# Peptides against a protein of PDB entry 6GMG: the designs that were tried, part 79

Target 1, 331 residues: chain A of PDB entry 6GMG
Amino acid sequence: DSDDRVTPPAEPLDRMPDPYRPSYGRAETVVNNYIRKWQQVYSHRDGRKQQMTEEQREWLSYGCVGVTWVNSGQYPTNRLAFASFDEDRFKNELKNGRPRSGETRAEFEGRVAKESFDEEKGFQRAREVASVMNRALENAHDESAYLDNLKKELANGNDALRNEDARSPFYSALRNTPSFKERNGGNHDPSRMKAVIYSKHFWSGQDRSSSADKRKYGDPDAFRPAPGTGLVDMSRDRNIPRSPTSPGEGFVNFDYGWFGAQTEADADKTVWTHGNHYHAPNGSLGAMHVYESKFRNWSEGYSDFDRGAYVITFIPKSWNTAPDKVKQGWP

## One batch from the design tools (peptide; aimed at target 1 D3 Y278)

Design b2_p25_6 (made by RFdiffusion4)
Pose (drawn by RFdiffusion4):
Parts: structure tokens; C-alpha cells; sequence
Structure b2_p25_6 (pose): chain A 331 residues (1-331), chain P 25 residues (1-25)
């Protein structure tokens, strides 16, 4: 009867996954089966396949956060985040539009702010920034050389990110990555690391001392990207879900999707990996399923979330959790 | 449903607490 979280059992390294295919842009498989796929194509350490450890299986069993947690080796902090927001569209639709049949002004403002974000440009911005970071750490063998290389290209590229504080989440992203300092990971050598990207969908109205309207319909001024840099201040994100509008209405507080470092230029052809909920096959929600969605399927989101952030973190190059290509389903 | 969402959210909170405990240690 218990809807308790259970850890999926260990899968032998030779066990192949059951086949599955995408349908209308999304593929799904039970977590036990995804572990088999992950061990075949994602588990490599210096080219050697590995069994998903007990700890990794535990992390994975927590739901959508589990895929990102496993692939990055760290519970997601969302410290370095990017998004795109059309300020002109937002200001114009507020002073020219009107609420639709059955909207409070607070609901109208909340929706317009939501629709003003552009998740393709947001992902595209994180893409170009991660590329600059990777070029900066290619031949840099200490952090100082990495930061010099990073500032040099940003200044020459006239990127407002050059003026970020030395201790900002941007410039401190590499040094604050635990695997960067680990002897078996980056060992304080930026050339052994790689920038990767994952996404977080979440709710904007997370201030418990704010009006109920913002908790139910969103805070338009919350989690907007700074101009020029596109950085999103994630410090006030506390994993608080959207408040219900009627009794019995439940919302999920966040969703994580793993992109990695795919080379595909078509943002619509990129695959994003995420789970539906925690693993509980003997309970109410059932077994955890891992979803592999095309970008548009992922960025479609849900009414639970009115905000999207595309986050950059680092993993060692010796890993294979962010390969150049990601295939939906199996084989 | 609200009950299902609360269960998911509670497990999300447990995952965050676990990660904070590991970071503290």
C-alpha cells in the first residue's frame, strides 16, 4: 500500500533495454528500463561502461530531478540561469490588451508575462554562453587562465556578461562545481571539464508574504532576465508550487529536463530527458517513467509552471552523460 | 489531484533535504 519511494534494483551491465519509440515527439520507458539504456550509452568513464551505482539509482528515483541529478553528479542548484523575455511585447500587451472572458487583471498580467518568455531564445542564449565557456577552458589548465580566456572572448564579443562581478554565479560557476575540485574529476584543471545545460520549469509566485493573486496567478515582475546578459536571479526560487485556484486542484512544483551537450544545430531536434514523478511501483503514483522529449514538447510545459530557466553547470570530460548525440527510445 | 500533487511535492522536498544533508557532511 505504501506510496513510499523505492530505489530501482541494480541492472547487470550486459542487460539490454526493452525497445521503445517516440510518439508525436516524446518517448517514455519505465525507470528500470532506462537504467539499462543509460548503462549502455551514458555510463562511460573514459570510454568504459559502468553500472549505475546504488547512489545514482537512489538519486534517479526522486523523479524529474533524478535524471539531472545523476547526469551532473550534483543536485541542481540553478545558480547560473538564462532566459529570454520580450519586454516590449509585455509592456505593449499590458497597455493595449484586455483580460479575456473570465480573467482577473492579476490573472491577465500573469499570463501575459508567461507568454512573453521565449524558451527557444532562452535555450539559444545558454547555448552560446556555454560555447564561450568551453572555448575558454579548452587549453586552460588553471582557473586563472580560464577566467582570463573567458573575459577576453566576452569583451571582444561585446557581451554584457564581461561586466559580471568576480564572485557572481557566472564567473564562479566552474570553481563552485564539486567535480571540478575532485581529483577524479576536474582536479582543478578546467581543460578536464565541460559545460552542460539542463532546464527548469517552475512557478513565479513563490513569495509566501505576497498577495494570494500572485500565488494563484503569478508574479509578472518575478524571475525576469536581466537586460543584456539574460541572467535570471534564481535565489528567490524556493521550490514552492503554484497555489490552487479551487479546492482539490493540485499542482506540481517544478520540472527538470536534461539537455547535456548535443551538437545538433536544430533546437527543435534536441532531446530533453525528464521523469514524471518519484519511483513508487507499489504505491499510488506507480513506477517512475523517464521521458525523452523533443525541445518543443519539453518547452510546451504545463499550467503548473509559468517560468522557464536554462541552466549551465559543468561535468568532467571523462563522463559520457552529455554525449554529442541523444537518441529517443531503443534501439 | 491535490493529494497526488502533495505526494510528489513532498518527495521533492525530501530530495532537496537529502542533498543539503550530504553537502553539510
Amino acid sequence: as target 1 above (331 residues)
Amino acid sequence: SEADAEKINAKNAEAEAKAKAEAAA

Design b2_p25_6_s1 (made by RFdiffusion4, then SolubleMPNN; from b2_p25_6, 10 letters changed)
Fold by OpenDDE base, seed 1:
Structure b2_p25_6_s1 (fold): chain B 331 residues (1-331), chain A 25 residues (1-25)
Amino acid sequence: as target 1 above (331 residues)
Amino acid sequence: SAADAELINAYGKEAEKKAAELAAK
């Protein structure tokens, strides 16, 4: 019940976190303790620690999306999304593969499509693009200069993104970021902003006009990246969960994981921060827990989802919610 | 949007399954 959600109480600014609990290669803690860590490590504005505000605590309380929300400063819009899909693998498996025992044709095709996405390559593409954007931001003091720099960088790298329309989310993402316009944020100066990354897991079979099989087992043709750019059209993502395949079965609509701007070159060593569910300490779900997972644990996902997208947005450089290095757990 | 965030709450009971899977991995 949505009515069970509670905003976590404020934590004193100088309160140190309790140790995290190790859990299958992840570090786990209750949401209140994450707030303590966040205040010590990620809360800094212009180098000064800040107490998490009531508004930020409310955002965080919404669960898996809450971690991304509080660290990015806005609810995820998912407009600038990247993925990688192996078309040759998909075609080959469909042609030469066979359904498992008891597996329907639709279930087989949905599974093969899911397995044809390469999470690591999708993540690397997003990191590549974020790096290009950061170079374009570095010495740009207005949006026009940023866009010119971006086009030059893309041309130099012969990147297919250079052919995107000026109205594309790729070019409009910065101007559509609220913190870019804030006086204490970017103040309309691109050089005060940096690109950051988060990930969303969701279901492909969301079209209500499609077959029941696509809603139950996935739509093999939905949410594929465009060739060359890796861009995913997210316009059809309406947060609709997977349809039940058996009576009593239910699925969650999405999951979010926060990466930020880590510089670790090895994808497997990167840390992803995410929540399990909304905070309901007095309800059946209980208190919200926050997990810090390695990429392998994050990218594995759940049976609820058959798509993963890696999304770029922007935050002010004065924020410390996306440091170069993230340490898993506490201490 | 905030409305989208409320959808998590609407499916809160299903989040238990996700939490259980996470704990088992």
Scores: peptide ipSAE 0.026, ipTM 0.671, DockQ to the pose 0.060
OpenDDE base, seeds 2, 3, 4, 5: peptide ipSAE 0.024, 0.022, 0.025, 0.023; ipTM 0.681, 0.651, 0.675, 0.660; seed 2 fails the geometry check

Design b2_p25_6_s2 (made by RFdiffusion4, then SolubleMPNN; from b2_p25_6, 7 letters changed)
Fold by OpenDDE base, seed 4:
Formats: sequence, C-alpha cells, structure tokens
Structure b2_p25_6_s2 (fold): chain B 331 residues (1-331), chain A 25 residues (1-25)
Amino acid sequence: as target 1 above (331 residues)
Amino acid sequence: SAADAALINAYGAEAEAKAAAKAAA
C-alpha cells in the first residue's frame, strides 16, 4: 500500500550518528541514522553543514533510489549509462556451453548473457569518461567551451564518443542537469560542476511484446553497450521487474548505488551507498536501512537483476555529497 | 514477498512521477 511510506523526521544538525552495524562486509544503519551521518559529512554547501530538508528526506524515503536522489539532487534519469560486455565470451559460451541440469535453453542463454557483463570494466569505463568530462569542465565558463574541450579531449584519446550526436545524452547531460542552471549551483558555469557516478541494477526482460521466457529468464540481447563507446541505450528501461518463474514469487524493480566522485584508484576499495526499500516504519517492510558497501558487495547484485549500468551525472562542486574519499560506516 | 515487490514498484513509479512533475513546473 503506497500509504505505508513515511518521510523520516528531521534530525538535529549537530546530532552525531550512532555506530553502523557491520553486515556481510558492508556497513548498515537505519535511515534516520544515515540522515545524521549525511548532515555531518555530506550536507556541506560551500563548506557549511546543512540540515537535510523535508524535501530531501522525502526523496530519501523512497529507498535505494532515494539515496542517489538526495545525493545527486535529482531523480535518476539514467540517460548517460555505461557497461562492458564480452561478446566473444558470450558467443563462445553459447556455442560450447550447455544448459545445467533442469535449466531451460532460455534460462541458459539469459544466465550466459548476465555472466558476459563485466561490472568492473563497466565501472572503469564510466570513471574514464567522468575523468575526461571533469578535465573539460575545469576551465570552461560556458557550455560551448565545455563542449569544445570535451571534443578535443576525446579526439586526443581517439575515443569513439567523439562521434556521438550533439543531442545525444553524452553531450546534453550537463545542460539537462537542473543544478547546473541553479544560481547557487553551477549558475550556468561548467567549471562549477563535476561529474559523478551512480549505478543501477535492473532486469533485461522488460519488453511486453517479447516471449514469456525472456521476461522470466532475461533477454540476452537487451541493454548491451555499444561497441567502442560503452554507452547503453536505457530508453527501454521502464522499471519493470523480472516476471515470476513460480507462483507467489516476486522480484524488485531496481537497485541504485551511489558512488559520487571518489578518487580511490582501486575499485575494490570504493564505497557504494544504497537503500533496501522505501521507509515504512509502521508497515510490514519496516524502517528503511542504508548500506555502505564495497564494490564487490555492490556489484554482486541480486537474482532480481541481470543488468548493471554505471551512470554519469553532474553536481555542483560546492556540494559535499560526492567527496574524494568516502569512509565506510561510523565512526 | 510479491506484495512487497509490488509496493516497491509502486513507490518507484510514484517517485519518478513526482520528479517529472516538479521538473515540468
């Protein structure tokens, strides 16, 4: 019942968090305690701590997407998404591999496709592109200068992204970021913005016109990255969950993980912040919990999902929601 | 549960709708 969602109450600005609980290599806490940490660590605007607003608390209350929403300042549009897919591995496994005992052909193909994605390489591609974008932003005081810098950087690196259309999500992402246009944000100055990354896990078999098997076991051809660029066409992602394979089975529609702009070179040491579900303290689901996971814990995902994408967006440099270093848990 | 998944889906869709409405305003 949509009526079970509750906006977490305000936390005093100076209230310190309680210790996080370790859980399977990640740090876990209830949403109210995350708000306390967020106010101490991530809330800073122009170097000053801020209380999480009612609007931000409402965004956060939506669960996993809420964590990305509150930290990015906008609901995820997922338009500038990257992944890595090993086509040779996929073809080889389909040709030489066999279904497991009791596994249907559709299950086998779906599984092989899922296993042909490389989460680490997808993440590294997004980081590479974000780095290029950040260089293009640094001394650009208008969008034209940013775009010129970006094209030059891409040309120098012989990056296939240089061939993208000017209206593509790649080139339009900055201008379509609300905080870029805000007076207290970018104020239309690219040099005041930085690229940030979040990740989405979702189901490939979302096409209602496809076979039931694809909806149950995955669509092996869906949401693959374009060769050379690594861009994923997310236009067909409608937040449709995996179809049940047995009576009474149900799957979640998506998961979101916030990375931001961490500078840690070792992917395994990066921290990903995510939520379990919407906040329903008086409902059957209970209170929302927030997790700070290492990359291995995040990238493992769940059986609900067979795709992962790493998405680039932008935030003002004056925000501290994407610091260079993220510490897992509290204290 | 299936019911829980449906509720999560509903909230995800609601959040998107609210965000879209805000962006259009």
Scores: peptide ipSAE 0.024, ipTM 0.648, DockQ to the pose 0.845
OpenDDE base, seeds 1, 2, 3, 5: peptide ipSAE 0.024, 0.024, 0.025, 0.022; ipTM 0.684, 0.688, 0.689, 0.627; seeds 1, 2, 3 fail the geometry check

Design b2_p25_6_s3 (made by RFdiffusion4, then SolubleMPNN; from b2_p25_6, 12 letters changed)
Fold by OpenDDE base, seed 2:
Structure b2_p25_6_s3 (fold): chain B 331 residues (1-331), chain A 25 residues (1-25)
Amino acid sequence: as target 1 above (331 residues)
Amino acid sequence: SAEDAAKINAAGKKAEEEARAKEAA
């Protein structure tokens, strides 16, 4: 229960982290040790290390979402989400494929839909869009200039996003970012901001009015990206977990992974930071652990989820929560 | 919302992570 959540204590600013341990190809540590790493590596504001504030520690204590929250500076809204879906593969497999032994038709369709998403292409699309946005931000000193630059960049690339409505999350994302408006953040200057990426894993079968089979095995039609843009309508994501298929089975509602603004061209070498659960050192769940995974380990996800989205948001360039290079683990 | 995050049932994820960790060891 959420009642067991505890805010991790403050760590001295100059305390060095203990070594991370390997876990399934990723680096793992307890949340307190991640705070130490965060203060040494990611805490910098205008080039100066900062102690993680009580508020930031509280955000972090929420688990996987807490890692994204503390690094992005806001609770994830998931408004600007991208994915890649192979519709031809999906249709072909439904037509020509067969359920496995013991697999129901609904389970088969849900699995085929899940397998028709390409996490690497989804991530690549988000990176492409973030790059376009960063170019549009670079010399824009007001929102109007940013939007004009963005439209020009999209036109030059013949990107379908150029046809999005002005009210679309794509165009409104910057203005809706709290840190953009903060005096010590963007101060309404787009050139002080940069695009960053995080990922969310979640369940497709969240519609309570749908069949029980969709809630148990997935909704094959839910949360598909729009053709051309790759945009995913996340409005129906209400953090509802997968329904149990057997008595006593329980699933997690979501997972979040922080990428930031890494410049590593090889997707497989990118590092994703995420947490296991909320911090409950005195509860049954125990202390929160933080993981730094390679893309392959992150994108694999869990059986709890059948969708992945790659989300763009913005942070001030003065923050070091999204450096060009992220080193896995410690040292 | 923060409340949604607080409702995270980590049981399934934890079990799967533990299983994966054992396989990788």
Scores: peptide ipSAE 0.049, ipTM 0.762, DockQ to the pose 0.078
OpenDDE base, seeds 1, 3, 4, 5: peptide ipSAE 0.047, 0.035, 0.037, 0.035; ipTM 0.762, 0.721, 0.748, 0.736; seeds 3, 4 fail the geometry check

Design b2_p25_6_s4 (made by RFdiffusion4, then SolubleMPNN; from b2_p25_6, 11 letters changed)
Fold by OpenDDE base, seed 5:
Structure b2_p25_6_s4 (fold): chain B 331 residues (1-331), chain A 25 residues (1-25)
Amino acid sequence: as target 1 above (331 residues)
Amino acid sequence: SAENAELINKYNQEAAEKAAALAAA
């Protein structure tokens, strides 16, 4: 019950974290200790570390989404999302493959669709676009200049995103970022902002008017990236979980992982920060834990989800929630 | 799996819904 959620108490600004512990190839700690690390490493505003505010601690306490929330400064809207889908592989497997023993046709198709997504390529596409956006931001002091720069960059690279409508999330993402408009944030100056990335895992079979099979095993046609751009239409993502396939089975509606703006070129060496559940130290769920996972561990996902999107948003450059380098665990 | 259960559970849904509601307010 969400009523058991507790906002973690404040941690002294100078309190150093306890060591993280290994957990299934990732670094893990309790939320209170993550707050300590966050204050030492990620809290900096204009180079000065800050105590995590009550509001930020409250956001964080909501679990997996909380990590992305506190670091991005806003609840995820997921509008500018990217993925990579191998259409040829999908078609070929559907045509020439066969269901496994005991696997229904719908289950087979759902699985094939899931397997036709390439998480690494999706992530790389998001990074590519973020880089283009950052170049466009760098010398732009108003939104018009940013948009002009962006279009020029895309044209020079012959990127299909150049053909996107002006109303596309691609072009509107910056103006729709609250921190861009804040006086102590971007102050409407694009050059004070940078693009950052997080990931969302979710279920494709969310259409309540579709077949039960799609809700149970996935909708093979849902949430595919547009060819050329890699953009995923997230408008139909309503945080609806996978339908149970057997009595007593239940699935989670989503998972979120924070990447930020790491410059590590090797995807496998990038660190993704995420939480398990809302903080309920006195409840049945227990204390929230935070995990820092390598890409392999993050991108693996769960059976709860058959889609992974890599989302671009923006934060002020004055924030240190998305540093160039993230060190896994502590020390 | 046991690993998955430790990392994420069904109660995240409820928490997330509440979080979304708060964020929208």
Scores: peptide ipSAE 0.027, ipTM 0.693, DockQ to the pose 0.260
OpenDDE base, seeds 1, 2, 3, 4: peptide ipSAE 0.027, 0.025, 0.027, 0.025; ipTM 0.613, 0.692, 0.703, 0.687; seed 1 fails the geometry check

Design b2_p25_7 (made by RFdiffusion4)
Pose (drawn by RFdiffusion4):
Structure b2_p25_7 (pose): chain A 331 residues (1-331), chain P 25 residues (1-25)
Amino acid sequence: as target 1 above (331 residues)
Amino acid sequence: LTEEEAEKILEKNQEAEEKAEEEAE
């Protein structure tokens, strides 16, 4: 009867996954089967396949956060985040539009703010920034050389990110990555690391001392990207879900999608890996399923979330959780 | 989702956050 979270059992390293295919842009498989796929194509450490450890299986079993947690080796902090927001469209549609049949002005403002975000440009911005970071750490063997290389290209590229504080989430992103300091990871050598990207969908109205309208319909001023840099201040994100509008209406508080470091230029052809909920095959929600969605399927989102953030973190180059290519389903 | 289902998910999400905080110590 217990809808308790259980950890999926260990899968032998030779056990191949059951086949599955995408349907209309998304593929799904039970977590036990995804572990088999992950061990075949994502588990490599210096080219050597590995069994998903008990700890990694435990992390994965927590739901959508599990895929990112496993692939990055760290519970996601979302410290360095980017998004795109059309300020002109937002201001124009507020002073020119009107609420639709059956909207409070708080609901109208909340929706317009939601539709003003552009998740393709937001992902594109995180893509170009991560590329600058990777070029900065290519031949840098200490952090100081990495920061010098990073500032040099940002200044020459006239990127407003050059003026970020030395202790900002941007410039401190590499040094604050636990695997960067680990002797078996980056060992304080930026050349042994790689920038990777994952995405978080979440709700904007997370201030418990705010009006109910913002908790039910969103806070338009919340989680907007700074101009020039596109940085999103994620410090006030507390994993608080959207409040219900009627009794019985449940919302999920967040969703994480793993992109990694795919080389595909078509943002619409990129694959994003995420789970539906925690693993509980003996319980109510059932077994966890891992979804592999094309970008547009992922960025479609749900009414639960009115905000999207594309986050940059680092993993060691010796890992294979962010390969150049990601294939949906199996084989 | 129903409110009950959402609460189940929310509790497990909170447990994952707490576990990560404990590991960071």

Design b2_p25_7_s1 (made by RFdiffusion4, then SolubleMPNN; from b2_p25_7, 12 letters changed)
Fold by OpenDDE base, seed 1:
Structure b2_p25_7_s1 (fold): chain B 331 residues (1-331), chain A 25 residues (1-25)
Amino acid sequence: as target 1 above (331 residues)
Amino acid sequence: MSAEEAALINKANEEAEKKAEEKAK
């Protein structure tokens, strides 16, 4: 029962973490030990370590979403999401490919659609856009200046995002970020903020009015990025899990991975931080674990999901939750 | 995973979203 969720206790500010456990190319630890690492490495505000607050520990205790929640400072809204889809590959595979032995047509189409998403290109698009936004933020001391800079940057790069409506999540993302408005955050000064990235894995077949096959095997047409911009309309993502295909089978509705603002140019060397489930040390699921995975480990995902989106949000530059370099594990 | 385990995790995820919505209001 979700009632078994427990908020991890406070950890002393100066307590060093225990070594992480290597696991299939990932570094793994229990949530309490992650709190220790977080306080030593990521907790800094204006260069000073902070103890993780009770509220932050409570957020973290909810599992995979908790890691992104604590580090971004807000529950994920997923409004500014990017992906890459190879339409030519999709059409070619549908035309020239065939179902595997025992695979239904719906399974085949769902699988082909899933495989037509390029996670690396989606991630790179988000990084590209985040870079443009960061340049626009650098010398902007009000939102108007930021928006002007952003439009100029997009024009210079001939980026299709320049054609987005002023009400688009792309242009409204900063003003809709709570930490931007906070006195100890951005204080309405764009130059005090930076763009950061997280990723969400979820299921495409969420429309309850669609066929059962789409709910079980995926909706090939759902949550595709817009051509040119790479923007994904996330409005229909209601955290509905994949429908079971056999008795006793169940799927989780989402997974979140935190990237932040790493500067590593090689995508394969980037580190993604994520959790398994809510913290239930006395329950059937057990204690929450936190993973620091390489991109290949994160982007592989699970059978629960057939979509991956890379989302941009903002945090104050005074926070150290998104450093230029992330070291996997401890020490 | 089992249906039981998935149901527990999904319930917690729903609670997290609800908590966030309440705070935002």
Scores: peptide ipSAE 0.704, ipTM 0.963, DockQ to the pose 0.931
OpenDDE base, seeds 2, 3, 4, 5: peptide ipSAE 0.704, 0.704, 0.704, 0.704; ipTM 0.963, 0.963, 0.963, 0.963; seeds 2, 3, 4, 5 fail the geometry check

Design b2_p25_7_s2 (made by RFdiffusion4, then SolubleMPNN; from b2_p25_7, 12 letters changed)
Fold by OpenDDE base, seed 4:
Structure b2_p25_7_s2 (fold): chain B 331 residues (1-331), chain A 25 residues (1-25)
Amino acid sequence: as target 1 above (331 residues)
Amino acid sequence: MSAEEAALINKANKEAEEKARELAK
């Protein structure tokens, strides 16, 4: 029962974290210890450490999405999502490749589609766009100025995003960010905001009207990025998990990883923060754990998912939830 | 992950989404 979820208790502001546990290239800790780290490293508002509020602790307690939620300040909307898909590879493999022994045609096609996504290029695209947005934000004191700057930047770079409609998630993302409108946030001043990135893993076969095979093995045509822009239409993502292929099998609906605004140029050295499940210390799932993973470990994902998207949102510059440098683990 | 665990996680995640929607109103 969802009733097993518990909000982690408050941690004293001055309490230092215990050392993280290294695990296969990741740093792992229990949620309460992450709260301690968060308060020491990420909690700063206008340069001042803050205790994680009850509300924030409650958000965090929801698991993988909770990490992104607490750091972004809002539940992920996933509207501004990017990916990279190699159409030539996909077509070639479908034409010339063969199903593995025991692999159905649908399973083969789903696998080939999954493998045709380039996580690194998708991430790079999101970082590129975030950089453009940050330049557009820097000297813009109203939304109109931001949008004008953004269009100019895109035009200068011959970026296909310049052709997006004004109602596109690309242009509306800032205005739809609650923290942008908050007095202690952006206060409607774009120059007080910065673009940040998180990633979502999810299942492509979510259409209930589609074949059972697509729900079990993936929909090869679903959630592909638009050519030129790299934008993924996330409107059909309803957090529906993969359908079981055998009795007793079950899959989770999504995974979220927080990147923020790290400046590390080497993608492989970037740190992604994510949670395993909701906090249920007295339940069957147990306490929530938080992981700080390198990009390779994050991007690998799980069999539960065949899509990865890199999403841009915004936070106030006064928040330290997205620092330039993120250290893995503690100390 | 067991089917039971997955179901519990999914339920919790749905609740989070619902809560978020309520907060956005």
Scores: peptide ipSAE 0.032, ipTM 0.696, DockQ to the pose 0.872
OpenDDE base, seeds 1, 2, 3, 5: peptide ipSAE 0.027, 0.027, 0.024, 0.028; ipTM 0.682, 0.654, 0.667, 0.647; seed 1 fails the geometry check

Design b2_p25_7_s3 (made by RFdiffusion4, then SolubleMPNN; from b2_p25_7, 13 letters changed)
Fold by OpenDDE base, seed 4:
Structure b2_p25_7_s3 (fold): chain B 331 residues (1-331), chain A 25 residues (1-25)
Amino acid sequence: as target 1 above (331 residues)
Amino acid sequence: MSAEEAALINKANQEAEEEAAKKAK
């Protein structure tokens, strides 16, 4: 059996999806069926549904990154990432906690650090910032107007992001978005764009110069959000997976989940769309599956990862890949 | 996860990044 990636075939534009199946509190389907749903629900450009292109199907076929890639229109750059870390909890647990039976000190510290991240607060921070950006985008017809609006909004809210450098990913994110410059996208008009959110799970222990223990059990000091802003420096994320702790063990380097621009106020009710692995219908891994998970299911993550970031990017308002409401599963 | 499975997935993930980099140029 070939373990090669396969691009899913085109689906007829009017083909309706088969029902999703429940899977551990998630809605699950095979990638081809997700394409059908995507065409019916998310494919719309200027109100008209579109068949998923070969290029888009190819992007999707790469698995966990594919869903975010297709819906955002670009490969994730992860430049504008947010998280929340409870420093007091971390310090307290390190001081007063004890390693579990058989747990090394490094393993204990890595675990405590992982547990000190608040996924919900990180997500809320990203949503807050996205809302500010959306207000700044509104009625801004050039980048200068957008940036001025953004600075004003931040000043009004006394947000620490107002102190970010003009060259920071925060201020440069819009102009660096390909769809912003596209004629059928933003056409250099910020008011035609909206902020959207996706999430990345990854490993903290990526520094090759660090100890083996950090690579195996995590680096407690890595990828923490900056105080006040919540920004995570992602420059050191090189998609290096966790190091094996035993022979024959392996870890995946990342996972991605798509949120978009849902307006559901309750974080626990938000839907996150993600894939398991690349599409290999003739290989050992099998066909790619797509999951629509509630926040709890997404944020739980896997042992492969000890960090989660919530990332902001932009898409044209004319795209329907980030609707206000996302229905889990089908119908 | 087995090393073999992880290796396959990571390879695909790397290929995705490489493909994206080519298109961005």
Scores: peptide ipSAE 0.702, ipTM 0.960, DockQ to the pose 0.963
OpenDDE base, seeds 1, 2, 3, 5: peptide ipSAE 0.030, 0.702, 0.026, 0.027; ipTM 0.654, 0.960, 0.676, 0.645; seeds 1, 5 fail the geometry check

Design b2_p25_7_s4 (made by RFdiffusion4, then SolubleMPNN; from b2_p25_7, 13 letters changed)
Fold by OpenDDE base, seed 4:
Structure b2_p25_7_s4 (fold): chain B 331 residues (1-331), chain A 25 residues (1-25)
Amino acid sequence: as target 1 above (331 residues)
Amino acid sequence: MSAEEAALINKANQEAKKLAEEKAK
């Protein structure tokens, strides 16, 4: 439990960050120093630098999800999620592949399923959809206009998303965004909002009614994207970690990485911001650290997870938490 | 955020895990 979680103290608005430390291709710093960078670079509302509020510092203190939380302005709902799965590769490997020495059939199938996801294509799909949404937002001054524009854009591109139900996460995402309704946010004007992206890593074998093998080694059929749309049904994601395969083994329930709205065309050059754990400077876990990773480092994930989703949400254009260009580290 | 949601927050040191996994390769 997060009983030892502490909210980081306020940092003076004019305090400059200390240099970040290189760590395995990432730029790493303690959470307090990230707050300093955030205030200098990402805090701007309507072009004016802001001190991170107590509420925002509290959100941030929750670790990896906290980074996405503070930058998106809401706790992640993960409803509009995309991925890419190579069905042909999966079927072929199951048919023609063999378990490794000491690998069970369930372990083999789980691994093959994990390896059949393409993180780069999943990310690209999310970026494509975000671009379509941004075009639909640009000159829409009410939700109806936005939805009409969106449908037109999808029709022009012959995108399967055009067939989604009006109540689907795809069409309802904007109206369900708190900042869209806020006076100082979107104020119910879609043209004041922009689509942003974050990523979640999680475990597929979360069904308690399924076999123990699926909980230990993954459920090959779970959390696959729908053909054509790339949408992942996240309704069964309950933040349940991988089950231990040996006594004393434990796994983490999820990881979150913030991308925002970077315009860098090369996926490998994009920067992903994430945290290691909740802030517990006086506890066993220690102080929270924040990492700025390149896509390669982020997309590799951990053995704790066998699924990656790329999620679209919205923020006001007046916020600078999702700039066109993100610089890794400091200075 | 609900108390239930707060209880589900990640508690792992990701850097340590990454290092361990890299060394195991």
Scores: peptide ipSAE 0.061, ipTM 0.748, DockQ to the pose 0.036
OpenDDE base, seeds 1, 2, 3, 5: peptide ipSAE 0.031, 0.048, 0.031, 0.025; ipTM 0.715, 0.746, 0.723, 0.674; seeds 1, 2, 3 fail the geometry check

